# Peptides against a protein of PDB entry 5GWM, part 30

Target 1, 52 residues: chain A of PDB entry 5GWM
Amino acid sequence: DSAISKEDEERYQKLVTENEQLQRLITQKEEKIRVLRQRLVERGDAKGTELN

## One batch from the design tools (peptide; made by RFdiffusion4, then SolubleMPNN)

Design b2_p18_5_s3 (from b2_p18_5, 10 letters changed)
Fold by OpenDDE base, seed 1:
Structure b2_p18_5_s3 (fold): chain B 52 residues (1-52), chain A 18 residues (1-18)
Amino acid sequence: as target 1 above (52 residues)
Amino acid sequence: SLSEEEIKELRELEQELR
């Protein structure tokens, strides 16, 4: 097996960290969508729910 | 051990999450 360079390891770790950050952002957006959908249901605003 | 393919897969996943 060719040894992975230190630079390649550092690049990998950056991508891992970025993916973790993106996953947190996705989770936050998913929760926001859930809350917005719930508010539309509570208001009886079916048209708003269909557009999202 | 880390592979070059794993680095590529993480890069692809990063693009899909955007």
Scores: peptide ipSAE 0.057, ipTM 0.642, DockQ to the pose 0.021
Fold by OpenDDE base, seed 3:
Structure b2_p18_5_s3 (fold): chain B 52 residues (1-52), chain A 18 residues (1-18)
Amino acid sequence: as target 1 above (52 residues)
Amino acid sequence: SLSEEEIKELRELEQELR
């Protein structure tokens, strides 16, 4: 097995860290979408209750 | 142990997440 250089290990760790950051950003966007959808449902339900 | 292939896979995954 060709020993991976310290530089390659550092590059790997950088990519891992960046990937984790991107995943957090995706999760934040997904949560924002969820909240917006929930608010739309709540507004729909409120309109339904006004019609009753 | 790390491999050059694992570094490549992480790079590809990074591009997919952008």
Scores: peptide ipSAE 0.060, ipTM 0.645, DockQ to the pose 0.020
Fold by OpenDDE base, seed 5:
Structure b2_p18_5_s3 (fold): chain B 52 residues (1-52), chain A 18 residues (1-18)
Amino acid sequence: as target 1 above (52 residues)
Amino acid sequence: SLSEEEIKELRELEQELR
Protein backbone atom coordinates (compact mmCIF):
# COMPACT_ATOMS: atom_id res chain seq x y z
CA ASP B 1 0.00 0.00 0.00
CA SER B 2 1.36 3.41 -0.94
CA ALA B 3 1.85 5.38 2.29
CA ILE B 4 -0.55 8.33 2.34
CA SER B 5 1.20 11.70 2.47
CA LYS B 6 1.07 13.96 5.54
CA GLU B 7 -0.92 16.42 3.39
CA ASP B 8 -3.53 13.74 2.61
CA GLU B 9 -3.78 12.87 6.33
CA GLU B 10 -4.38 16.56 7.14
CA ARG B 11 -7.09 16.73 4.45
CA TYR B 12 -8.74 13.61 5.88
CA GLN B 13 -8.76 15.04 9.42
CA LYS B 14 -10.28 18.27 8.08
CA LEU B 15 -13.08 16.32 6.37
CA VAL B 16 -13.76 14.31 9.56
CA THR B 17 -14.05 17.53 11.57
CA GLU B 18 -16.22 19.23 8.93
CA ASN B 19 -18.57 16.24 8.71
CA GLU B 20 -18.99 16.26 12.50
CA GLN B 21 -19.78 20.00 12.36
CA LEU B 22 -22.26 19.52 9.52
CA GLN B 23 -24.00 16.70 11.40
CA ARG B 24 -24.39 18.99 14.42
CA LEU B 25 -25.77 21.73 12.14
CA ILE B 26 -28.30 19.30 10.60
CA THR B 27 -29.46 18.25 14.07
CA GLN B 28 -29.84 21.91 15.10
CA LYS B 29 -31.86 22.70 11.96
CA GLU B 30 -34.09 19.66 12.46
CA GLU B 31 -34.80 20.73 16.03
CA LYS B 32 -35.57 24.28 14.84
CA ILE B 33 -37.99 22.90 12.24
CA ARG B 34 -39.67 20.81 14.96
CA VAL B 35 -40.10 23.89 17.18
CA LEU B 36 -41.47 25.99 14.30
CA ARG B 37 -43.97 23.27 13.36
CA GLN B 38 -45.10 23.05 16.98
CA ARG B 39 -45.62 26.85 17.09
CA LEU B 40 -47.68 26.68 13.89
CA VAL B 41 -49.87 23.95 15.41
CA GLU B 42 -50.34 26.00 18.58
CA ARG B 43 -51.36 29.06 16.51
CA GLY B 44 -53.77 26.93 14.49
CA ASP B 45 -55.33 25.58 17.67
CA ALA B 46 -55.63 29.12 19.08
CA LYS B 47 -57.50 30.27 15.94
CA GLY B 48 -59.72 27.19 16.08
CA THR B 49 -60.67 27.95 19.67
CA GLU B 50 -61.56 31.57 18.78
CA LEU B 51 -63.96 30.37 16.08
CA ASN B 52 -65.80 28.07 18.48
CA SER A 1 -2.83 4.66 7.77
CA LEU A 2 -5.63 6.36 5.87
CA SER A 3 -6.74 5.08 2.49
CA GLU A 4 -7.75 7.14 -0.54
CA GLU A 5 -11.12 5.37 -0.30
CA GLU A 6 -11.72 6.65 3.26
CA ILE A 7 -11.04 10.23 2.07
CA LYS A 8 -13.48 9.73 -0.81
CA GLU A 9 -16.21 8.40 1.51
CA LEU A 10 -15.81 11.42 3.82
CA ARG A 11 -16.01 13.78 0.82
CA GLU A 12 -19.21 12.08 -0.35
CA LEU A 13 -20.68 12.35 3.15
CA GLU A 14 -19.74 16.06 3.25
CA GLN A 15 -21.63 16.61 -0.01
CA GLU A 16 -24.70 14.72 1.26
CA LEU A 17 -24.79 16.79 4.47
CA ARG A 18 -25.00 20.06 2.49
Scores: peptide ipSAE 0.062, ipTM 0.644, DockQ to the pose 0.019
Fold by OpenDDE base, seed 4:
Structure b2_p18_5_s3 (fold): chain B 52 residues (1-52), chain A 18 residues (1-18)
Amino acid sequence: as target 1 above (52 residues)
Amino acid sequence: SLSEEEIKELRELEQELR
């Protein structure tokens, strides 16, 4: 049973932490995209209602 | 109203996620 070395475990934990941080950043960017798209739609609808 | 800067940020964020 090749026990994972302490160095390999430390490298793994760094990658896990980095992945969690990147996932949080992705979620934040996706939410900002959602909000900006919604505002763009609302502005488009307002222009459409002014033309009607 | 959505500013020109907010529209720019939207396009940049959409490009980064592709």
Scores: peptide ipSAE 0.052, ipTM 0.686, DockQ to the pose 0.409

Design b2_p18_6_s1
Fold by OpenDDE base, seed 4:
Structure b2_p18_6_s1 (fold): chain B 52 residues (1-52), chain A 18 residues (1-18)
Amino acid sequence: as target 1 above (52 residues)
Amino acid sequence: ELQRKLEELEVLERRYLE
């Protein structure tokens, strides 16, 4: 019976934890990009209103 | 732990976006 060895289970749990950490980092960078884009739009709109 | 350093960096990144 192919019971997963304790060593293979520990390796799998490490990969799951690393994947969760990477997913958190991706979500944070996506939010950072969103906020920076919004600030650029707001500054661009402010420059456009100053020129009119 | 590397995990704790990652959490500290995450807090600093959030503060930069305030």
Scores: peptide ipSAE 0.026, ipTM 0.549, DockQ to the pose 0.080
Fold by OpenDDE base, seed 3:
Structure b2_p18_6_s1 (fold): chain B 52 residues (1-52), chain A 18 residues (1-18)
Amino acid sequence: as target 1 above (52 residues)
Amino acid sequence: ELQRKLEELEVLERRYLE
């Protein structure tokens, strides 16, 4: 039975934790991109209404 | 170290969403 060494388990748990943290960071950045795109649309629409 | 960097990024991210 190739029991995973304690060192390999500790390495794996670090990678799992890092992955979860990176996934949270990605979600936050995706939300920021959404908000920034919406602000650009609103500002573009404001300029479009000034040209009409 | 990575946890601290993540917390620093989360603080910055909140400030830019305001």
Scores: peptide ipSAE 0.027, ipTM 0.570, DockQ to the pose 0.093
Fold by OpenDDE base, seed 2:
Structure b2_p18_6_s1 (fold): chain B 52 residues (1-52), chain A 18 residues (1-18)
Amino acid sequence: as target 1 above (52 residues)
Amino acid sequence: ELQRKLEELEVLERRYLE
C-alpha cells in the first residue's frame, strides 16, 4: 500500500480547501453577473415604456 | 492579512448586490 506521505496529504488538503474557496468565489461572481444582467433588462424595459 | 482582505471584499460584494 503506497501510503502517501504526511506532506503529500497536507498539500492535498490545501488544494481541496483552495478549490472550495475558488468555487465559492465563482458562485458569488456568477450571482453578481445575474443581478447585473437583470438590472440592465429592467432599465431597457423602463426606457421602452417611456418611449410609448 | 489575506483573511481580512477577503472579509472586506465580501462586505463590498454584499453592498454592490443591494
Scores: peptide ipSAE 0.024, ipTM 0.529, DockQ to the pose 0.080
Fold by OpenDDE base, seed 1:
Structure b2_p18_6_s1 (fold): chain B 52 residues (1-52), chain A 18 residues (1-18)
Amino acid sequence: as target 1 above (52 residues)
Amino acid sequence: ELQRKLEELEVLERRYLE
């Protein structure tokens, strides 16, 4: 039974940690995009209500 | 220098989200 070496386990844990950090950054950018789109809609609706 | 540019960008980003 080929047990995973301690070095391979430490390498795997580094990749898992990096992936989790990248996923947090993606979520932060997605939330920023969501808020920006909402503000664009609110500003567009304000212009649309001024034209009607 | 790069840290100051990041702080300037963060200030602009906050203002754009207002």
Scores: peptide ipSAE 0.025, ipTM 0.462, DockQ to the pose 0.103

Design b2_p18_6_s2
Fold by OpenDDE base, seed 3:
Structure b2_p18_6_s2 (fold): chain B 52 residues (1-52), chain A 18 residues (1-18)
Amino acid sequence: as target 1 above (52 residues)
Amino acid sequence: KLQELLKKLDELEQRYLE
């Protein structure tokens, strides 16, 4: 049973932390996209109601 | 430094949600 080196453990922990941070960023960007799309729909609907 | 950059990015992105 070759125990992982301390260096390999530190690299792994950095990757775990980075992955968690990236997942948070993805969630934030997805929310931003949702809000922007909703604003576009609302503006489009406003134009549609002006045409009708 | 990466955590600080991510925090600044988050703060920047919040201004576009307002």
Scores: peptide ipSAE 0.049, ipTM 0.643, DockQ to the pose 0.091
Fold by OpenDDE base, seed 1:
Structure b2_p18_6_s2 (fold): chain B 52 residues (1-52), chain A 18 residues (1-18)
Amino acid sequence: as target 1 above (52 residues)
Amino acid sequence: KLQELLKKLDELEQRYLE
């Protein structure tokens, strides 16, 4: 009877959620890099557009 | 909580797209 334990299912769901969060962060950073590079090209300067 | 920190990080990153 190969039933997955509740603990194993909870650990799996945490990893799925973490993976989804990391994928979203990767996408956001890639878009941020694209936008910032474009702004640098348009301005012709090395100044940051946004701060934390 | 880690999930709350990650959410705050997501919100922070979105400000750079403005």
Scores: peptide ipSAE 0.063, ipTM 0.659, DockQ to the pose 0.187; fails the geometry check
Fold by OpenDDE base, seed 2:
Structure b2_p18_6_s2 (fold): chain B 52 residues (1-52), chain A 18 residues (1-18)
Amino acid sequence: as target 1 above (52 residues)
Amino acid sequence: KLQELLKKLDELEQRYLE
């Protein structure tokens, strides 16, 4: 079996790191939606959802 | 760098969880 080049390994690690960052951002956006919906219910005011 | 932009986006989104 041929070993991967150092350059290919570095490219792979970059993609792994980027994927992890994107997954964190997705989770944060989903949580943000949940929190904003909860605030809307608790406050009875659409102002809670204006945060962008 | 894309990684730096993603970090900034992450920091911005976290502020809305307060």
Scores: peptide ipSAE 0.062, ipTM 0.665, DockQ to the pose 0.177; fails the geometry check
Fold by OpenDDE base, seed 4:
Structure b2_p18_6_s2 (fold): chain B 52 residues (1-52), chain A 18 residues (1-18)
Amino acid sequence: as target 1 above (52 residues)
Amino acid sequence: KLQELLKKLDELEQRYLE
């Protein structure tokens, strides 16, 4: 029963923290993409209505 | 220090959503 070393636990905790940071970054980029796509649609519709 | 950097990153990104 090799208990994980303190060094292995510290490495694991770093990976957990990094994963949480990456998940936050992914969510932020997804939201940014969503908003930008919506703005493009709205501007396209506005231009279409202006051209009509 | 890391939490402060992450906060600054969030604040920077929010300006592009306005």
Scores: peptide ipSAE 0.045, ipTM 0.624, DockQ to the pose 0.082

Design b2_p18_6_s4
Fold by OpenDDE base, seed 1:
Structure b2_p18_6_s4 (fold): chain B 52 residues (1-52), chain A 18 residues (1-18)
Amino acid sequence: as target 1 above (52 residues)
Amino acid sequence: SLQRKLTELEELERRYEE
C-alpha cells in the first residue's frame, strides 16, 4: 500500500481524460461510417456499400 | 500509440492498488 505520487496521479488523470476523448471519437467515426453505408444503400449503390 | 497509453494506464492502476 504505497500512495502514488502526485505526478503519477496527474499522468493517470490525463490519460483517463484522453482515453474518454478517444472513445468518443471512435464512436463518432463508427456512426459516420454507418451513415455513409446507409446513404449508399438508399442510393442503390451496392458496390459502394460492399467496399466501405 | 493507443496500446502504449493503455499499458501506461494499467501500470498506474496497478501501482495505485499496491
Scores: peptide ipSAE 0.063, ipTM 0.645, DockQ to the pose 0.022
Fold by OpenDDE base, seed 4:
Structure b2_p18_6_s4 (fold): chain B 52 residues (1-52), chain A 18 residues (1-18)
Amino acid sequence: as target 1 above (52 residues)
Amino acid sequence: SLQRKLTELEELERRYEE
């Protein structure tokens, strides 16, 4: 069993850290999209209530 | 990949802001 080199471990840790950062960014973007969709619904509801 | 998903969400976000 060849032990993983220090350089390979460092590469792996960089990938783990990058993936965690990207996952956080995705979550933030998904939340922003949710807010934007909600604003569109509110605009539609406001138009509907004004017509009634 | 997570990077591709991030790009897709950024594009979607832009379309909803327009």
Scores: peptide ipSAE 0.034, ipTM 0.544, DockQ to the pose 0.378
Fold by OpenDDE base, seed 5:
Structure b2_p18_6_s4 (fold): chain B 52 residues (1-52), chain A 18 residues (1-18)
Amino acid sequence: as target 1 above (52 residues)
Amino acid sequence: SLQRKLTELEELERRYEE
């Protein structure tokens, strides 16, 4: 009910922005892991086909 | 952690509703 201080508003906005940034970073890292795993599979498959 | 920061956000949001 009491008016929110400017400091609390600024703190809130900083946390929102930071959480969004960190979530995007997590997603980017997860995608990079997926791509690297796929490359390892493709390289393994290529080596397997050459041996057979 | 994201979870701790999320909890802090939720506490702030609660204060906005008071």
Scores: peptide ipSAE 0.062, ipTM 0.642, DockQ to the pose 0.019; fails the geometry check
Fold by OpenDDE base, seed 3:
Structure b2_p18_6_s4 (fold): chain B 52 residues (1-52), chain A 18 residues (1-18)
Amino acid sequence: as target 1 above (52 residues)
Amino acid sequence: SLQRKLTELEELERRYEE
């Protein structure tokens, strides 16, 4: 087995760190989307109850 | 994209096993 180059190791580490950061950001955005969708459903339900 | 970066990581990981 050939050892990985220092350049490839540094590239790998940067990508790992960046992916972790981006995944955290995605999770935050997905949670915000979930909350907004839930609020829209609740508003729709409120309109439905008003029509009842 | 994250998927592209993930694929790049997988390619790097594969080279550790060669």
Scores: peptide ipSAE 0.068, ipTM 0.646, DockQ to the pose 0.021; fails the geometry check

Design b2_p18_7_s1
Fold by OpenDDE base, seed 4:
Structure b2_p18_7_s1 (fold): chain B 52 residues (1-52), chain A 18 residues (1-18)
Amino acid sequence: as target 1 above (52 residues)
Amino acid sequence: LQERLRQLDELEQRLQEE
């Protein structure tokens, strides 16, 4: 049985944790972008439509 | 994930300048 070394398990857990952190940051940024875009629309700012 | 986050950061900055 190729038992995963303790070092390989620790490396894997770091990658899992980093992935989860990046996913949370992405979600937070997407929500912030949604709010900013909505504010530009409410202002009648035509540039808000150019920023995808 | 990192590249997507970078793209969102750049978009957020542009939206904050408007």
Scores: peptide ipSAE 0.295, ipTM 0.827, DockQ to the pose 0.636
Fold by OpenDDE base, seed 2:
Structure b2_p18_7_s1 (fold): chain B 52 residues (1-52), chain A 18 residues (1-18)
Amino acid sequence: as target 1 above (52 residues)
Amino acid sequence: LQERLRQLDELEQRLQEE
């Protein structure tokens, strides 16, 4: 029976944890970008419309 | 994921310079 070794399971769990951390960081950055874009709109800075 | 995070960091930096 090709049972996954304990070492392979630990490697997989590390990759799952890293993926979840990266997803959380992406969400945090997307929210920060939303707030920054809103501040540019409130200031009336026309240059903020060129940053896509 | 890492490339998307890098692109968001570059965008955040540009938005902070305005």
Scores: peptide ipSAE 0.291, ipTM 0.825, DockQ to the pose 0.592
Fold by OpenDDE base, seed 1:
Structure b2_p18_7_s1 (fold): chain B 52 residues (1-52), chain A 18 residues (1-18)
Amino acid sequence: as target 1 above (52 residues)
Amino acid sequence: LQERLRQLDELEQRLQEE
């Protein structure tokens, strides 16, 4: 029975936690990008359409 | 995930310069 070592479990849990943090950061950045694009549209800035 | 975050950071910076 190759039980995963306590050290390997702790390493795995750190990677899971990091992935969950990265997913949250990605969602926050995607929302920020949506807000920035909307501000360019409201300004009538043609460059905001090229970056979509 | 890290590469996707990097790409979004680069896009956010470009949109802030406009």
Scores: peptide ipSAE 0.291, ipTM 0.826, DockQ to the pose 0.586
Fold by OpenDDE base, seed 3:
Structure b2_p18_7_s1 (fold): chain B 52 residues (1-52), chain A 18 residues (1-18)
Amino acid sequence: as target 1 above (52 residues)
Amino acid sequence: LQERLRQLDELEQRLQEE
């Protein structure tokens, strides 16, 4: 039975935790970008339309 | 994921400078 080492399990759990944290940060940034783009549209700022 | 987050941070910065 090739049981993974305790060290490899600890490395994997760090990567899983980092992945979940990065996914949450990405979602927060995507929402912030949506709000910023909407504000530029409401101001009539032509440069905000070039950032697609 | 890290590269996607970096790209979103750069986009957020550009949108805040306008």
Scores: peptide ipSAE 0.295, ipTM 0.826, DockQ to the pose 0.598

Design b2_p18_7_s2
Fold by OpenDDE base, seed 4:
Structure b2_p18_7_s2 (fold): chain B 52 residues (1-52), chain A 18 residues (1-18)
Amino acid sequence: as target 1 above (52 residues)
Amino acid sequence: LQELIKQLEELEQRIKEL
C-alpha cells in the first residue's frame, strides 16, 4: 500500500500552513492598498472642490 | 507579495505629496 510516510504528511502540512499564512498576508496587504487608494481619492476630491 | 509591498510604498508616498 502506497501510504504516504508520516514524515511526508508532516512536510505537506507545513507547506499547507505556510500557504494559508501567506494568503492571509496577501489579503491584509490588498485591503491596506484599497484603504490607501480611497484616501487618495478623498484628498483629490478635496483639492478639486477648492479649485472651483 | 513583493509587488504588493511596492504598491503600498508608492501609494503611501503619493499620499504624503498631496
Scores: peptide ipSAE 0.028, ipTM 0.614, DockQ to the pose 0.373
Fold by OpenDDE base, seed 5:
Structure b2_p18_7_s2 (fold): chain B 52 residues (1-52), chain A 18 residues (1-18)
Amino acid sequence: as target 1 above (52 residues)
Amino acid sequence: LQELIKQLEELEQRIKEL
């Protein structure tokens, strides 16, 4: 049985924590992109209503 | 470890594309 060293376990836990942080950052960026796209649509619709 | 390193690299790449 290749017992994982205490050092390898600590490295693994750091990478798990970093992956969870990166996943949260991806979700935050995706939400920001959604909000920016919505504001672009709302500005396009405002220009379309001013031309009619 | 190797799979977790791969997942980290994939997440870092996805963050650069956003």
Scores: peptide ipSAE 0.041, ipTM 0.573, DockQ to the pose 0.054
Fold by OpenDDE base, seed 3:
Structure b2_p18_7_s2 (fold): chain B 52 residues (1-52), chain A 18 residues (1-18)
Amino acid sequence: as target 1 above (52 residues)
Amino acid sequence: LQELIKQLEELEQRIKEL
């Protein structure tokens, strides 16, 4: 039985943890993009209402 | 990641110009 060495399991868990951290960072940036797009729309709408 | 950073910078710049 090729039991995965404890060292290979620890390396795998480090990669899983790093991937989860990168996924959280992606989600945070995507949410910030969403907020910035919303602010862009709100400012566009505010300028549109001042022109009416 | 690099593309998301670029998209953030582009949107932040556009918001400063408004």
Scores: peptide ipSAE 0.027, ipTM 0.611, DockQ to the pose 0.410
Fold by OpenDDE base, seed 1:
Structure b2_p18_7_s2 (fold): chain B 52 residues (1-52), chain A 18 residues (1-18)
Amino acid sequence: as target 1 above (52 residues)
Amino acid sequence: LQELIKQLEELEQRIKEL
C-alpha cells in the first residue's frame, strides 16, 4: 500500500467538503422546486421553472 | 440544479480516482 501523501489527503478532504456543500445546495434547490410546483398546482398556473 | 448535480458527480468521480 503506497502511503497516501499529506498533500493527497488534503486534496481529498477539500473535495469531500466541496461535495458536501454541493449536496446541501442540491437539497435546498430540490425543496425550492417542490414548493414552487406546489404553489403552481394551488393556483392552477401554467408556469415553468428553469432548472440549473 | 442540473449543473449542481453534474458538479457533484464530477467531484465524486475525482475523489474515487485519488
Scores: peptide ipSAE 0.056, ipTM 0.615, DockQ to the pose 0.071; fails the geometry check

Design b2_p18_7_s3
Fold by OpenDDE base, seed 3:
Structure b2_p18_7_s3 (fold): chain B 52 residues (1-52), chain A 18 residues (1-18)
Amino acid sequence: as target 1 above (52 residues)
Amino acid sequence: LQEKLKQLEELEQRLEEL
């Protein structure tokens, strides 16, 4: 039985933790991008309403 | 994941300039 070494388990847990941190950062950036895109749409719509 | 984060940071910066 190739029992995973304690060192390999600790390395795996570090990679899992790093992956979760990167996923949180990605989600935060995706939300900020959503807000920035919405502001650009609202600015475009504001210019479109000045033309009517 | 790191490359995806970098791509999102580059897109965020471009959107902040508009």
Scores: peptide ipSAE 0.416, ipTM 0.871, DockQ to the pose 0.601
Fold by OpenDDE base, seed 5:
Structure b2_p18_7_s3 (fold): chain B 52 residues (1-52), chain A 18 residues (1-18)
Amino acid sequence: as target 1 above (52 residues)
Amino acid sequence: LQEKLKQLEELEQRLEEL
């Protein structure tokens, strides 16, 4: 019975936790980038409406 | 994942300057 050692399980859980943290941070940055791009579009549209 | 996060942070900083 190749029981995973407690040390190997703890190492695996650290990697899983780090991966989940990185994925959350990526999602947060992608959302912030979406908001920043939308603000640039809105500023462009505001300038376009002043030119008409 | 770490390299992707770094690239998104660099893009975010560039967009904050505009």
Scores: peptide ipSAE 0.417, ipTM 0.871, DockQ to the pose 0.605
Fold by OpenDDE base, seed 2:
Parts: sequence; C-alpha cells; structure tokens
Structure b2_p18_7_s3 (fold): chain B 52 residues (1-52), chain A 18 residues (1-18)
Amino acid sequence: as target 1 above (52 residues)
Amino acid sequence: LQEKLKQLEELEQRLEEL
C-alpha cells in the first residue's frame, strides 16, 4: 500500500492552493485587460467624434 | 499558469502606457 506520506500530502495541498491562487490572479488580470481595452476604444471613439 | 500570468502582466503594463 503506497500510503502517501503526510509530508507528500502537505506538499500536494500547497501546490493545489498555489494553483488556485494563480487562477484567481489570472482572472483578475484578464478582467483588468478587458477594462483597459474598453477605455482605449472609448478614447478612440472620442477622437473620432472631435474630428467631425 | 505562472508563465500565462506573467504574459498577462506584460500585456496589462503595455495597455496602461497607451
């Protein structure tokens, strides 16, 4: 019976927690990128309306 | 995941400069 040692389980749980943290950070960055791209579109539209 | 996060941080910084 290859019982996973308590130390190997604790190492695995740290990797799972780190993975979940990285996924949350990725989602936050993707949302911020979406907002920044939208602001660039809005600034482009504002310049297009001032030239008419 | 770490490399993807780094690429998104680089893109975010580039978009903040525009």
Scores: peptide ipSAE 0.413, ipTM 0.870, DockQ to the pose 0.549
Fold by OpenDDE base, seed 4:
Structure b2_p18_7_s3 (fold): chain B 52 residues (1-52), chain A 18 residues (1-18)
Amino acid sequence: as target 1 above (52 residues)
Amino acid sequence: LQEKLKQLEELEQRLEEL
């Protein structure tokens, strides 16, 4: 039986943990980008309401 | 994933300048 070595399992778990950390950071940046885009829309809408 | 994170950081910086 090709039992995965304990060293290979520890290497795999490090890659899984790094992947999960990168996914969390991506989600945080996507949320911040959403908030920044919303602020730009609100500033545009405020200028549009002053012009009418 | 690392390249996607970098692209989102560049977009965030560009949006903070506006």
Scores: peptide ipSAE 0.413, ipTM 0.869, DockQ to the pose 0.606

Design b2_p18_7_s4
Fold by OpenDDE base, seed 2:
Structure b2_p18_7_s4 (fold): chain B 52 residues (1-52), chain A 18 residues (1-18)
Amino acid sequence: as target 1 above (52 residues)
Amino acid sequence: LQERLQQLEELEQRLKEL
């Protein structure tokens, strides 16, 4: 049984934690973009609707 | 994930200029 080394486990856990942090940041940015787009719609700014 | 985050940051900045 090639037991995963403690060093390889620590490296893997670091990558998992970084991936979870990136996913949280993406979700926060997507929410902020949604709020900004909604404010442009409420202002009647037609240029805000062209930003996909 | 990093590329997607960067794209969202660029879009967020562009939306703040409007």
Scores: peptide ipSAE 0.281, ipTM 0.829, DockQ to the pose 0.675
Fold by OpenDDE base, seed 3:
Structure b2_p18_7_s4 (fold): chain B 52 residues (1-52), chain A 18 residues (1-18)
Amino acid sequence: as target 1 above (52 residues)
Amino acid sequence: LQERLQQLEELEQRLKEL
């Protein structure tokens, strides 16, 4: 049984934690992008209503 | 994951400039 070294276990746990943090940051950025896109649509709709 | 985060950050900055 090749027992995983303590150093390899610590490296693996760092990668797991980093991946969880990156996934949370991705979700937060996707939500911000959704809000920014919606504001651009609302500005476009406002200009369209001023032209009619 | 890091590359995807970077792509979203670049898109967020471009959308803030509009």
Scores: peptide ipSAE 0.281, ipTM 0.831, DockQ to the pose 0.562
Fold by OpenDDE base, seed 1:
Structure b2_p18_7_s4 (fold): chain B 52 residues (1-52), chain A 18 residues (1-18)
Amino acid sequence: as target 1 above (52 residues)
Amino acid sequence: LQERLQQLEELEQRLKEL
């Protein structure tokens, strides 16, 4: 029986949890960036459009 | 994911300076 060791399962669960946390942080940053870009457009600030 | 988060943090900082 190739049972995954308890240690390997705990390692995998930590990686899954960290990945989910990073994804939430990414989404929060993407929303902030969207709001900041919109404010630059509303101000007519052409310098905001140079940021890829 | 960590590299992508860092890139977004750098972009957020740059956008706050404008």
Scores: peptide ipSAE 0.284, ipTM 0.830, DockQ to the pose 0.686
Fold by OpenDDE base, seed 4:
Structure b2_p18_7_s4 (fold): chain B 52 residues (1-52), chain A 18 residues (1-18)
Amino acid sequence: as target 1 above (52 residues)
Amino acid sequence: LQERLQQLEELEQRLKEL
């Protein structure tokens, strides 16, 4: 049985934790991009309603 | 993942300028 060394397990856990942190940051940026796009649409809709 | 985060940061910056 290839017992994973404690050092290899600690290295793997660091990579898993970093991956989870990067995924959370990506999700936060994607939400912020949605909000910025919505504000851009609202400004476009306001200009479109002033032209009618 | 890091490249995707960087692309989203660049897009966020571009959307703030509009």
Scores: peptide ipSAE 0.275, ipTM 0.829, DockQ to the pose 0.613

Design b2_p18_8_s1 (from b2_p18_8, 11 letters changed)
Fold by OpenDDE base, seed 2:
Structure b2_p18_8_s1 (fold): chain B 52 residues (1-52), chain A 18 residues (1-18)
Amino acid sequence: as target 1 above (52 residues)
Amino acid sequence: SKKEEELRKKIREELEKK
């Protein structure tokens, strides 16, 4: 097994951290979409719910 | 470091899947 370089470890850790940040951002946007869809349903805006 | 060893293990596992 080739020893993983310190540079490869640092690059991988950066990608893991970036991926975790992007996953958190996706979850936040999905929750915002869910809340907006719920508010459209509660307001009786049927056209807003059909477009999404 | 235990964390460094866990990272090396994950890198190895992702390289071996190809």
Scores: peptide ipSAE 0.101, ipTM 0.663, DockQ to the pose 0.019
Fold by OpenDDE base, seed 4:
Structure b2_p18_8_s1 (fold): chain B 52 residues (1-52), chain A 18 residues (1-18)
Amino acid sequence: as target 1 above (52 residues)
Amino acid sequence: SKKEEELRKKIREELEKK
C-alpha cells in the first residue's frame, strides 16, 4: 500500500469541504426556485409555471 | 483524530479502485 502524504490528505480535505459548500449553495438555490414557482402559481402566471 | 482517520480511509478506498 502506498503511503498517503500529508499534502494529499490536505488536498483531499479541501476538495471535500468545497464540495460540501457547493452542495449547500445548490440546495439554497433550489429552495429559492421552489418559492418563486409557488408565487407564479398563486398569481396565475402560466408563462412562469411552464419552466422546467 | 477520528476525522483524520476517516479521511485516510476514504483516500485509501479511492486509490485502491485504480
Scores: peptide ipSAE 0.096, ipTM 0.656, DockQ to the pose 0.019
Fold by OpenDDE base, seed 3:
Structure b2_p18_8_s1 (fold): chain B 52 residues (1-52), chain A 18 residues (1-18)
Amino acid sequence: as target 1 above (52 residues)
Amino acid sequence: SKKEEELRKKIREELEKK
């Protein structure tokens, strides 16, 4: 088996690292969206209880 | 080589996600 080029290995490792960083950022944004949606529901429920 | 083809495949898969 011919050895992989050092350049191809370095390119792959950069893509893996970037993908891991982007996945962490996605998870942080999804958690922020979850919290904001929950606060909107709680405000809607507070208005519903004020009407009853 | 088999290892070279596996690495090239992974590089293509990560580039296609962008």
Scores: peptide ipSAE 0.093, ipTM 0.672, DockQ to the pose 0.016
Fold by OpenDDE base, seed 5:
Structure b2_p18_8_s1 (fold): chain B 52 residues (1-52), chain A 18 residues (1-18)
Amino acid sequence: as target 1 above (52 residues)
Amino acid sequence: SKKEEELRKKIREELEKK
């Protein structure tokens, strides 16, 4: 069986690692967006209570 | 190519584990 070359395995592992890093970065950005949206809502609610 | 088939197999196995 023609085993994959060491270079082909290393290329594959680099792509897997890069994909995992990008997925972590996406999750971090999505969480940051969530937190910012929540803070905007809380500030809107605080202004609504001061006007009543 | 047997090498290409093995790489495609590994890619599928990693996608199925997530």
Scores: peptide ipSAE 0.077, ipTM 0.644, DockQ to the pose 0.016

